# Peptides against a protein of PDB entry 3B8E, part 227

Target 1, 230 residues: chain A of PDB entry 3B8E
Amino acid sequence: PFLIFIIANIPLPLGTVTILCIDLGTDMVPAISLAYEQAESDIMKRQPRNPKTDKLVNEQLISMAYGQIGMIQALGGFFTYFVILAENGFLPIHLLGLRVNWDDRWINDVEDSYGQQWTYEQRKIVEFTCHTPFFVTIVVVQWADLVICKTRRNSVFQQGMKNKILIFGLFEETALAAFLSYCPGMGVALRMYPLKPTWWFCAFPYSLLIFVYDEVRKLIIRRRPGGWVE

## One batch from the design tools (peptide; made by RFdiffusion4, then SolubleMPNN)

Design b2_p29_4_s1 (from b2_p29_4, 26 letters changed)
Fold by OpenDDE base, seed 1:
Parts: sequence; C-alpha cells; structure tokens
Structure b2_p29_4_s1 (fold): chain B 230 residues (1-230), chain A 29 residues (1-29)
Amino acid sequence: as target 1 above (230 residues)
Amino acid sequence: EEEKKIEELVEELKKKVEERLKELEEILK
C-alpha cells in the first residue's frame, strides 16, 4: 500500500497509526492461524521427508503466500481509496502527482476533477476519511484470503470452515475494525473518522471476485497439473 | 511459476521503495 503512494505521488491513503493497527492487530492472528494449519497438515499427511530441504520449501511457500495476500489486500484498499476520493470529486487520474499540492497547508485552492476548490482542512478531512474504509477493506479482504489459503489445491468447499483458530482470527479482526471505526475519540486519536455502515460492503464485490478468481485458478491447476499457473 | 514471478515482482518493488525512501531522506536533509 505504501509503495503505490510513493510511486504515484498520491495523497496518503493510510496513516502511520492505521498501518500499525493493520500490522499488529489484523495480520498477526491470520498469520498464526496459517502457521498452525500448515503445521497440522504437515504432521498429518507428510512422511518424514528430509527436514532441512522441506523446511526451506515450506518457509518459501509461506513467504510467497503472505506476499500475495499482502498485494491483494493493498489492491483492495487502493480500490476503496479511489472510490471514496472519486465520490468526493477526485478522479484517480487527477490524483497522480497531486501529493505535493495536497500536503501544502498554504495552498487552499486545489481543484478537484470538476473544478471545485478544496482548502487544506477539507483535503485532510477527505484524506483521513479514507483511513477507516481502507482498514475495513483490508479486514474484509482478509476474510476471503484466509478462506482461500486454507486450500492450496482443493476447493474451499471441500475443506469447510472447521478451523477454530481461523474463526477466532476473523472475529478478532472484525471486532478490532468495529472498535476503531465506531469508538468515540478514534477520529482524534487515530485520525480514523467514523465509517458509514454502507462502506463495509464496498469490499465485498472485490472479495467475491478474488474468491472466484482463486477457485478458477485452482480448477485450472487441477485440470492441467504442471501448467504455467503452478 | 506464477508464484515465483510474483515473488520476483515483490522483491523488485521492495528495492524501488527502498531507493525512493533514501531519496526522500536526502531531500529532507
């Protein structure tokens, strides 16, 4: 997420506090859940293979899975960010290179895509309004990603939602998201303004698309073992 | 193979970010 911000010179989509809440609050329990599922799957199904080579391969596979999940989460967050800014008059094309003028407190006439002028205070309110939905989008995308990660080759429908650790992780991150979004004082303390309930659903179509994409990918892998998708 | 390409892309992106962060640190000095 922070990468696209630096590369595109767009207004900051995530505050430092929001990033810390994501990294420490939402990513930790899913990470632990995935680590336990892998350990359980390795204990139950693998004959004692050479522990040094298999450990290295598993660590690489875990690292790749987390890297992919992180990229998907970033894409979902940026999608929500661009939707909110577009609803406020800033189209994605107009945001490119706007950061310098956006962050300048002395420029109070930054124009949106429709020629409306925005004061520094108004711009910062819109910027901070993106932080909470971005965080919530990450949580909603994590629901899909956690379900997807349960099955590397099998359909999610075959393994089911029997993992208690996963269910606990989903509950914990959702409770944290609700707390940060609706607790009084979070707008001042964390610069996370209250989220409209409708914005919780903005990520659902995206999560569904990711889910469908991954199921199709897995179906292709199962039908063509050793193809370019592996 | 796709997973390896994604990993390579992530590593390349990390390097670009580190370079940009160094540039920003130099501008702030």
Scores: peptide ipSAE 0.000, ipTM 0.214, DockQ to the pose 0.018; fails the geometry check
Fold by OpenDDE base, seed 2:
Structure b2_p29_4_s1 (fold): chain B 230 residues (1-230), chain A 29 residues (1-29)
Amino acid sequence: as target 1 above (230 residues)
Amino acid sequence: EEEKKIEELVEELKKKVEERLKELEEILK
């Protein structure tokens, strides 16, 4: 997300604090849960890790999270971001190159796609309004990611949801997302304004896309072991 | 028992994350 922000020179879709909340709060518990997953032998070649002595993050999980699946996840976040900004008068094309003026405190007449002028404070409110939905989108997409990372070759339907810790991790991740989204003061403290419940559903198509992608990938691997898709 | 230990570890981690978030909040103030 940050790289796209720099390359496209768009308003920041996700704040640094929110990113830290994802990395520390959202990813850590799932990573621990996966350390104890009775997963496929290709993922879990050893007994459950000791969280105190062993690396909590599996290299395979990292590869999946920051690889192609991470790209789909980012697309989901950006989709939500662009929808919210468009609803507030900023079309995606208009956002390109706007960052410099957007972040300038002295410019209080930035025009949207419809010629409406926005003060710095108003722009920042809209920006911060995007942070929470982006974060929630990431969490919802991570539900799919957590499920699919259990296996390398086997279908989710074959492996099932056997690890109670993983299920717990999903609930904790969701609870954290709800807390950060709806707890009073988070808008000021973390630049995460409260989220309308309807925005949770914006991520579901992308979660489904990840599931479909992974199932197709796994199907190909099962039919063509040793292929480049592995 | 192992699940309980992990739940305890998760709760401990949750506390650490909350502490870190508070620290970050203080830095951002």
Scores: peptide ipSAE 0.005, ipTM 0.224, DockQ to the pose 0.069
Fold by OpenDDE base, seed 3:
Structure b2_p29_4_s1 (fold): chain B 230 residues (1-230), chain A 29 residues (1-29)
Amino acid sequence: as target 1 above (230 residues)
Amino acid sequence: EEEKKIEELVEELKKKVEERLKELEEILK
């Protein structure tokens, strides 16, 4: 998200605090789930013949898989961002290069795609209105990530949802999202304005996409053990 | 002042996350 902000010179889609909340709050549970699964897999597997090369290859493959999931998460967030700005009169094409004027407090007549003039304060309200839905979109997409992290090779349908860790992780992320979105004062402090309930559903297609992607990946791994998809 | 408030909030959030992580670790044992 931050790279696209710099390259496209668009209004900031995700605040620094929200980025920190994602990094610290939402990524830790998946990391623990991965560490636990890796430990379980290491208990079940014979020691790798070459611990250095096999460990490095596994770490690279895991890193690539999570990198791809992270890209899908970012796409979901940006989709939500562009939808909100479009609903407020700023079409995606109009946002390109707008950052300089957007962030200038002395310019109070920035025009939207329909010729409506926006004051600095109004623009910042719209920007901060985007932060919460962007964050929530990432959290909802991470629900799918938590579910897929339960097993590296087996389908989630085979092991079921009885894992207390997974359920707790889902609850934690949801509670964090609700707290940041609706707790009084958090809107001003974190620049995350209250979220309309409808925006929670905006992320569901991307969560489904990640889930389907991972199930297909796992299916390929089961059919072709030791393949490049692992 | 706003930056300081944000830092305090981030630290508080970090503490809450750490507490929850400890609870998770206990459930995992």
Scores: peptide ipSAE 0.000, ipTM 0.244, DockQ to the pose 0.079
Fold by OpenDDE base, seed 4:
Formats: sequence, C-alpha cells, structure tokens
Structure b2_p29_4_s1 (fold): chain B 230 residues (1-230), chain A 29 residues (1-29)
Amino acid sequence: as target 1 above (230 residues)
Amino acid sequence: EEEKKIEELVEELKKKVEERLKELEEILK
C-alpha cells in the first residue's frame, strides 16, 4: 500500500498508525495461529523424505501462497479506497499525481473529476474517511486468509473450523476493526472516521476471491499430488 | 479537557510520524 502511494503519488489510502495496527494486531495472531496450526494430518503423517529440502520447499510454497494472498488483499484495500474517493467525486485516473496538490494546505481549490473545488480540510476529511474502510477491508480479507490457512490439502468444509486460535484471531481482528471504526475519538486520534456498515461489504468479493483461489489450489493439489502447486 | 489533550498529543505524534514518513519518502526517492 505504501509503495503504491509513493509510486502512483495518490492521496494516502491508509494511515501509518493503521498500518501498524494491521502489522502488530491483525498479522501477529494469524502468524501465531499458523505456527500452532497442527500441521494438517496429512502433513504431519508424511515424514519428509528429505527433512531439510522438503521443509524448505514447503516454506517456499507457503511464502508464495501468502505473497499472492497479500497481493489480493492489497488490491481489495485499494479497490475500497478508489470506490470511496469516486463516491466523493475523485475518479481513480484523477487521483494519479494529485498527492502534491492534495497535501498542500495552501491549495484550497483542488478540483475533483466533476470540477468541484475542495478545500484542504475537506480533502483531509475525505482522505481520513478512506482510512477506516481500507483497514476494515484488510480485516475482512484476512478472515478469508485465516480460514484458508488452516488447511493445505483439504477444503475448509472437510476439516471444519476446529482451531481455537484461528477463531480467536478472527474475533480479535474483528474487535480491533470495530474498536478503530466506531470508538469515539478515533477519527481524530487515528485519522479513522466512523465507517458506514455498508462498507464492510465492499471487501466480501475479495474475501470470496481468496477463498475460491485457495479452494481451487487445494483442488489442484488433491487431483495432482506431487505437482508444483503444492 | 483530557480528551483534548490526548487529541493534541495524538496530533503532535501524527505530525512527527508524517515528518518521518516524508523523510523516508525522500530517502526512497
């Protein structure tokens, strides 16, 4: 997200504090849940033929899968960001290169895509309005990520949600999202204005995409044991 | 009043973080 912000020179989609909350609050519990995830019974039962090489390959495959999921997650966040800005009159194309003028407090006549002039204060309000939905989008996408991480080969429907740590992680992320979105003062403190409940649904397509992606991946692994997708 | 003080402190922290981010952006440029 930050790299795209720099490269595209768009208004900041997510505040630094919010990023830290994601990294420390939402990513740590999933990482712990993954560490304590009892390796899928099939993974534990398969003695590595070569413990060193098979472990490394497995770690690389996990890393690649998480990298891809992370990209989808980022895309989901940016989608939500662009939707909100578009609803406020700023089309995605117009946002490219706008940051310089956007962040200039002396420019009070930044035009949106429809010729409406925005004061610095109004622009910052709209920017901060994007932070909460972006964060919530990340959390909702992480729900799917957490659910899919539980199984490597088996469908989530086959193993069920028995991991208490995973469930705890989902609740913690949701609670954090609710706290940051609806707690009084967070708009000023974290530049996260209250989220309309409707914005929670903007992330669902991406969560579904991650879920479908992982189920397809798992299906391929089940159908082609020993394939490169494992 | 305490809420206002916290808001002010948070705004100051935000400014510092923004300054650091700008510095980081300058380093990355």
Scores: peptide ipSAE 0.000, ipTM 0.220, DockQ to the pose 0.018

Design b2_p29_4_s2 (from b2_p29_4, 26 letters changed)
Fold by OpenDDE base, seed 3:
Structure b2_p29_4_s2 (fold): chain B 230 residues (1-230), chain A 29 residues (1-29)
Amino acid sequence: as target 1 above (230 residues)
Amino acid sequence: KEEEEIEKLVKELQERVEERLKKLEEILA
């Protein structure tokens, strides 16, 4: 998310504290999963054919899988961000390069895609309105990722311990999302305004799309073992 | 035995997260 923010020079889609919460949660689950996978690999006397290459391949596969999941989550969040801004008169194309003028307190006449002028205060209200839905969208997308991981029958993820850790991590992230979204004072402290219930459902079509994409990917991998999609 | 070790690790991680959140609240405050 931060890289896209820098490259596109768009208004800040997610608050710094919320980004830190996502990074901490997202990094913790993989780290625990890797620690348990190493512990289970030590217990499972399966002689790796080549311990160095098999460990390297597993680390690369895990890193690639988590990297892809992270990109999909970011895309879901940005989708919600662009929908909210479009509903408020800012089309995605118009947001490109707008950050400099958006963050300038002395410019009170920033025009939207329809020629409406926005004061600095009005712009910041719209920006902060995006933060909570963006975060909730990421959490809902993570639910889809959990379902995908459970349905991977022949994948390395069949180890039941990884599924329990993922379920627990998602529960903690969901509880944190609910706390940040609805606890009084969080809007002032974290600049996350209260979430309208309708925004919880905005992420579901995207989660379904991710699920369909992953099933198609799995079908391709099964039909073409060793292909570029692995 | 493995489930008990997982529960212990989860509790330790929860405690560490709570400590970090408290520190962040202190910095923001």
Scores: peptide ipSAE 0.000, ipTM 0.225, DockQ to the pose 0.132
Fold by OpenDDE base, seed 2:
Structure b2_p29_4_s2 (fold): chain B 230 residues (1-230), chain A 29 residues (1-29)
Amino acid sequence: as target 1 above (230 residues)
Amino acid sequence: KEEEEIEKLVKELQERVEERLKKLEEILA
């Protein structure tokens, strides 16, 4: 998300602390899930392993899968971000390059897409209103991983451990999201203003997208065992 | 053995996440 922020020069979609919370919290769940998947794959193959080449391939596969899932998650977050800003009068096209004026405390007449002028304080309120939904969107997208894991044809033991870790991770993420979203003072302390419950549902299309993506991936893996899509 | 391998992989991934976080902190600082 930060790279898109830099490239597009848009208002900051997430605060630094929120980004850290995502990376430490939400990103760990997919990483752990992929680690279990890789370990399971290694166990199932049970072939003589060249430790250098196989580790490299595994790291690449994990990195690619993690990167792809992370990209889709980020897209979900940005979708929510753009929806909120659009509802407040800032269309996505108008946000391109707006950061410089947006972050300038001395400019109190930044125009939205409809010609309405926004003070610095008003803009920052809208910006901070986006931080929480972005984070929540990532958490909601992570819920898809729980469904994904249930559909895997893994050993009951490995699947059970994976599900336990995922459930625990999702619980922690959801609890953190609830805490950051609704605890008094979070808007001031972390630039995360309270979230309307309706915004929890904004991420569901992307959760579905992750689900479809994983099902397609699984289908490809089943059709091409040992392929690079694993 | 399987649990140990999983734990090892999890630890490696955690280390990578921590490294990424450190890099992000450096960029955001």
Scores: peptide ipSAE 0.007, ipTM 0.255, DockQ to the pose 0.041
Fold by OpenDDE base, seed 5:
Structure b2_p29_4_s2 (fold): chain B 230 residues (1-230), chain A 29 residues (1-29)
Amino acid sequence: as target 1 above (230 residues)
Amino acid sequence: KEEEEIEKLVKELQERVEERLKKLEEILA
């Protein structure tokens, strides 16, 4: 998300606090899941023909899968960001290159897509209104990972531990998202303005997309058991 | 007091990030 912000020169979609919350909160769950998947793969591998290469391949595949999930999550966040800005009069095309004027405190007449002029303060309110929904979108998309873990055919005990850790992580990030979204003063303190409850649902299509992606991935793995993915 | 300190820290961090972003923009521009 930060790279897109720099490349597209759009208003900042994520605040520093949201970035930290993602890195320390939401990204921890995938990292833990990755560690468990690696451990499970090490246990499930019959005598590897070459333990070093097979481990490396598996780690790469898991890393790629989580990388792709992360990309889908980012897309979900950006979708929410663009929807919010569009509802406030800023169409996605209009946001391209707008950052320079957007962040300029001396420009109080930035025009939206409909010719309405926005003061610096108004623009920053809209920007900060995007921070919380972006974070919440990531959290909601992470719920798909819970479903994915439940559908994996791992040992009940290993899956149980993984699910408990994942559920705890998801609960923690969701509670944090709710706290940051609805606690009074967070708009001023953290530049995260309150989120309308309806915005929680904006991420659901992307959550479904992740679920579909994982099912397709699993299907591919099942069809090519001798391939790089086992 | 703790909330105020957190608020100050967050503001300071945001200002630093914004400064770094501005510098990066200057380099890219």
Scores: peptide ipSAE 0.000, ipTM 0.225, DockQ to the pose 0.020
Fold by OpenDDE base, seed 1:
Structure b2_p29_4_s2 (fold): chain B 230 residues (1-230), chain A 29 residues (1-29)
Amino acid sequence: as target 1 above (230 residues)
Amino acid sequence: KEEEEIEKLVKELQERVEERLKKLEEILA
């Protein structure tokens, strides 16, 4: 997200606090998943045929999977960002290169895509209105990721412990999202304005896309057994 | 000052999450 912000010179889609909260949430769930995958790999006494190469391949596959999921999460967040700004009169094309004027406190006549002039304060309110939905979008997309992780391993016994951890992770992320979104004073402190409940649903199409993407990926891996997973 | 307080709060939350994760790891070990 931060790289696209720098490259496109768009208004800041995420504040420092939201980035930190995302990093906390996005690092926690993968870290938990990886810790359990390692614990499961240690419990699964199947001697890795070549422990060094198989461990390296698994670590690379896991890192690539989480990297891809992270990219999809970022895309979902940016979609929400662009939708909110478009609803407020700023089309995505108009946002390109607008950052310099957007962040200038002395420019109070920044025009939107429809010729409406926006004061600095109004622009910052709209910008901060994007932070909470962006964060919530990531949390909802992470729910899909957690469900996907649950479906990856067919072991019913492993699913039980993973379910408690996944539920705990989901609860913590959701509780954090609710706290940041609805706690009084968070709008001023965290620059996260209260979210309309409808915005929670904007992430669901992306959660579905991630689910479909992972299922398609699994199907491709199943159809090409001789690939990178042997 | 508010950003520093927020960073401190986030750090405290991170530490609490890490402590809970360690406890979970201990329970699962």
Scores: peptide ipSAE 0.006, ipTM 0.272, DockQ to the pose 0.030; fails the geometry check

Design b2_p29_4_s3 (from b2_p29_4, 25 letters changed)
Fold by OpenDDE base, seed 4:
Order: sequence, then structure tokens, then C-alpha cells
Structure b2_p29_4_s3 (fold): chain B 230 residues (1-230), chain A 29 residues (1-29)
Amino acid sequence: as target 1 above (230 residues)
Amino acid sequence: EEEKELEKLVEELQKKVEERLKKLKELLE
């Protein structure tokens, strides 16, 4: 997210505090949950044929999963960001290169895509309005990530949701998202304005895409054991 | 003032994370 902010020179989609909340609050528990669940379902239940090679394969699988999932999460967050800004009159194309004028407090006549002028204060309000939905989008996408990463080969429907740590992680992320989104004072303190409940649904298509992708992947693995998709 | 409030919130979040990590450790035992 931060790299795209720099490269595209768009208004900041996610605040530094929100990033810290993701890194410390939402990513750590899922990472532990995933590590534990992989150990429980795929690693520890299968006696390693070669402990060194099997460990490396598992590390690669974890790394690939996190890398791909992280990209989809970022895409989901940016989608939500662009939707919110578009609803406020700023089309994605118009946002390119706008950051310089956007962040200038002395410019109070920044035009949106429809010619409406925005004061600095108004621009900052809409910017901060994007932070909470971006964060919530990441959390909602992480729900799918946690659910899909239970097993290498088995569908979620076959394995079920028996991992207590995973369930705990889901509740923790959701509770944190709710706290940051609806707790009074977060708009000022964290630059995260309250989220309309409707924005929780903006991430669902991406969560569904991740779920479908993983189920298809697992289906391919089941049908073609030893394939490159493993 | 905003920075101080932010620092306090970060500290509170860190405490919550630590508490949750302790609970996770307890669940793993």
C-alpha cells in the first residue's frame, strides 16, 4: 500500500497507525494460527519422509501463500479505497498525481472529477474516511485467508473449522476492527472515521475470490497429486 | 496532543496484543 502511494502519488490510502494495527494486531495472530494449523493438519500429522526437505517445502508453501494472499489483500484494500473516493467525486484516474495538491494545506480549491472544489479539511476528512474501510477490508480478506489455509489438500468443507486458535484469531481481528471502526475518538486519535456497516461487504468479493482460488487449487492438487501446483 | 494520544493508543494496543499472545500460548499448551 505504501509503495503504491509513493509510485502513483495518490492520497494516502492507509495511515501509519492503521498499518501498525495490521502488523501488530491482525497479522500476528493469523500467522501463528496458520503456522499451528499447518503443523497440525499437514506437517505434524504426516511423518516427514525427509525432515529437511519437508520443512523447506512447508516454508515455501507458507511463503507463497502469504505472498499471494498479501497481494490479494492489497488489491482488496485499494479497491475499497477507490470506491470510497469515487463515491466522493474522485475517480481513480483523477487521483493519479493528486497527492501534492491534496496534502497542501494552502490549496483549498482542489477539484474532484466533477469540478467540485474541496478544502484541505474536507480532503483530509475523505482521506481519513478511507483508512477505516481499508483496514476492515484487510480484516475481512484475512477471514478468508485463515479459513483456506487449514489444509494443503482438503477443502474447507472436508476439514471443517476445528482449530480453536484459528477461530480465536478470527474473533480477535473482528473485535479489533470493530473497536477501531466504532470506538469514539478513533476518528481523531487514529484518523479512522467510523465505518458504515455497508463497507464491510466491499471486501466480500475478494474474500470469495480467494476462497474460490484456493478451492480450485486444492481440487487440482487432489486430482493431480505431485503436480507443480503443490 | 494527537501524537500523545496516538502513543497511548499504541501502548494500549500493544498491551492487548501481549495479553492475546499469552492467551494463545495458554491455548497451545
Scores: peptide ipSAE 0.000, ipTM 0.232, DockQ to the pose 0.077
Fold by OpenDDE base, seed 3:
Structure b2_p29_4_s3 (fold): chain B 230 residues (1-230), chain A 29 residues (1-29)
Amino acid sequence: as target 1 above (230 residues)
Amino acid sequence: EEEKELEKLVEELQKKVEERLKKLKELLE
């Protein structure tokens, strides 16, 4: 998200605070869940014949898989961002290069795609209105990530949702998202304005996409053990 | 002042996450 902000010179889609909340709040439980799942899986696996090469390959494959999931998460967030700005009169094409004028406090007549003038304060309200839905989109997409991370090779449908760690992780992320979105004062403090309930559903297609992607990946791994998709 | 308030909020959130992680560890034991 931050790279696209710099390259495209668009209004900031995700605030620094929201990034910190993702890194510190939402990623910790998934990381711990993965660490426990990996430890349990490693106990059941024979020691790698070549610990250095097999560990490096596994780490690279895991890193690539998480990198791909992270890209889908970012796309989901940006989709939500562009939808909100478009609903407020700023089409995606109009946002390109707009950051300089957007962030200038002395320019109070920035025009939207329909010729409506926006004051600095109005622009910042719209910007901060995007932060919460972007964050929530990431959290909802992370639900799918948590579910898929439960197994390396087996379908989630085979192991079920009986893992207390996974359920707790989902609850924690949801509770954090709800707290940041609806707690009084958080809108001003974190620049995350209250979220309309409808925006929670905006992320669901991307969560489904990740889920389908991972199930297909796992299916390929099961059919072709040791393939490049692993 | 806003940065300090933000740091405080992040610290409080971090503490809550740590407490929940401890509870999770207890549930896993």
Scores: peptide ipSAE 0.000, ipTM 0.219, DockQ to the pose 0.080
Fold by OpenDDE base, seed 2:
Structure b2_p29_4_s3 (fold): chain B 230 residues (1-230), chain A 29 residues (1-29)
Amino acid sequence: as target 1 above (230 residues)
Amino acid sequence: EEEKELEKLVEELQKKVEERLKKLKELLE
């Protein structure tokens, strides 16, 4: 997300604090839960790790999470971001190169795609309105990611949801997302304004896309062991 | 029992994360 922000020079879709909440609050517990999954031998090459002596996070799971699946997650987040900004009058094409003027406190007449002028304060409210939905989108997409990370070759339908800790991680992640999204003061404290419940559904197509992608990938791996898709 | 211990560990980690986030917030204010 940050690289796209720099390259496209668009308004910041996620604040630094929000990113930290994702990395430390949202990703860590699920990653730990996955380290104890009774997963496929390719993922779980060793017994469950001792949290005191061993790395809590499986490097292979990290590589999967931040690889191609991570790109789909980012696309989901950006989709939500662009939808919200478009609803507020800023079409995606208009956002390109707008960051410099957007972040300038002294410019209070930035025009949207429809010629409406926006003050700095108004722009920042809209920007911060995007942070929470982007975060929630990542969480919803991570639900699918956590499920698919259980296996490299086997379908989710074959492996099932056997790890209670993973299930707990999904609930914990969701609870954290709800807390950060709806707790009073988070808008000021974390630049995460409250989210309309309808925005939770914006991520579902991308969660489905990840799920379908992974099932197809796994199907290919099962049919062609040792292929480049593995 | 191992699951309960792990749940407790997760809760402890959550508290640590919350504390870290609080500290980070204080640093960013």
Scores: peptide ipSAE 0.000, ipTM 0.221, DockQ to the pose 0.064
Fold by OpenDDE base, seed 5:
Structure b2_p29_4_s3 (fold): chain B 230 residues (1-230), chain A 29 residues (1-29)
Amino acid sequence: as target 1 above (230 residues)
Amino acid sequence: EEEKELEKLVEELQKKVEERLKKLKELLE
């Protein structure tokens, strides 16, 4: 997200506080859940024929899968960001290169896509209004990620929601998102303005996409054991 | 205080990136 912000010169889509909340709050439980699940899967696996090579391959595949999921999460966050800015009069094309003028405190007449002028304060309110939805989008997408992590090779439908750690993670992330979004004073303290409940639904297509992606991946692995997708 | 320091650091980094981008644009022009 930060790299895209720099490259595209768009207004900041994700605040530092939201990044910290993601890294410390939302990503920690998935990481722990994965560590436990890897341990369980390794216990259930027959001794690998070559422990060194098979472990390395598994680690690379897990890393690649997480990289792809992370990209989908970022896309979901950016989608929500662009939708919110578009609803406030800033179309995505207009945001390209706007950062310099957007962040300039002395420019109080930045025009939106419809010719409306925005003061610095108004622009910052809109920017900060995007931080919470971006975070919430990541959380909602992580619901799917947590659910898919529970199963390495089997469909989610086959293993069910038996992992208590996973369920706890889902509730923790949701509670954190709700707290940051709706607790009074978070707009001032964390620059996270309250989110309309409708914005939670903007992430659902991406959660579904992750779910479908993982099910397809698992299906491919099951049909072609020993393929490079494993 | 740590949040303010982080914000300052981010602002400084943003300024440095903007300066570098400006220089790059000037070089391409």
Scores: peptide ipSAE 0.000, ipTM 0.203, DockQ to the pose 0.014

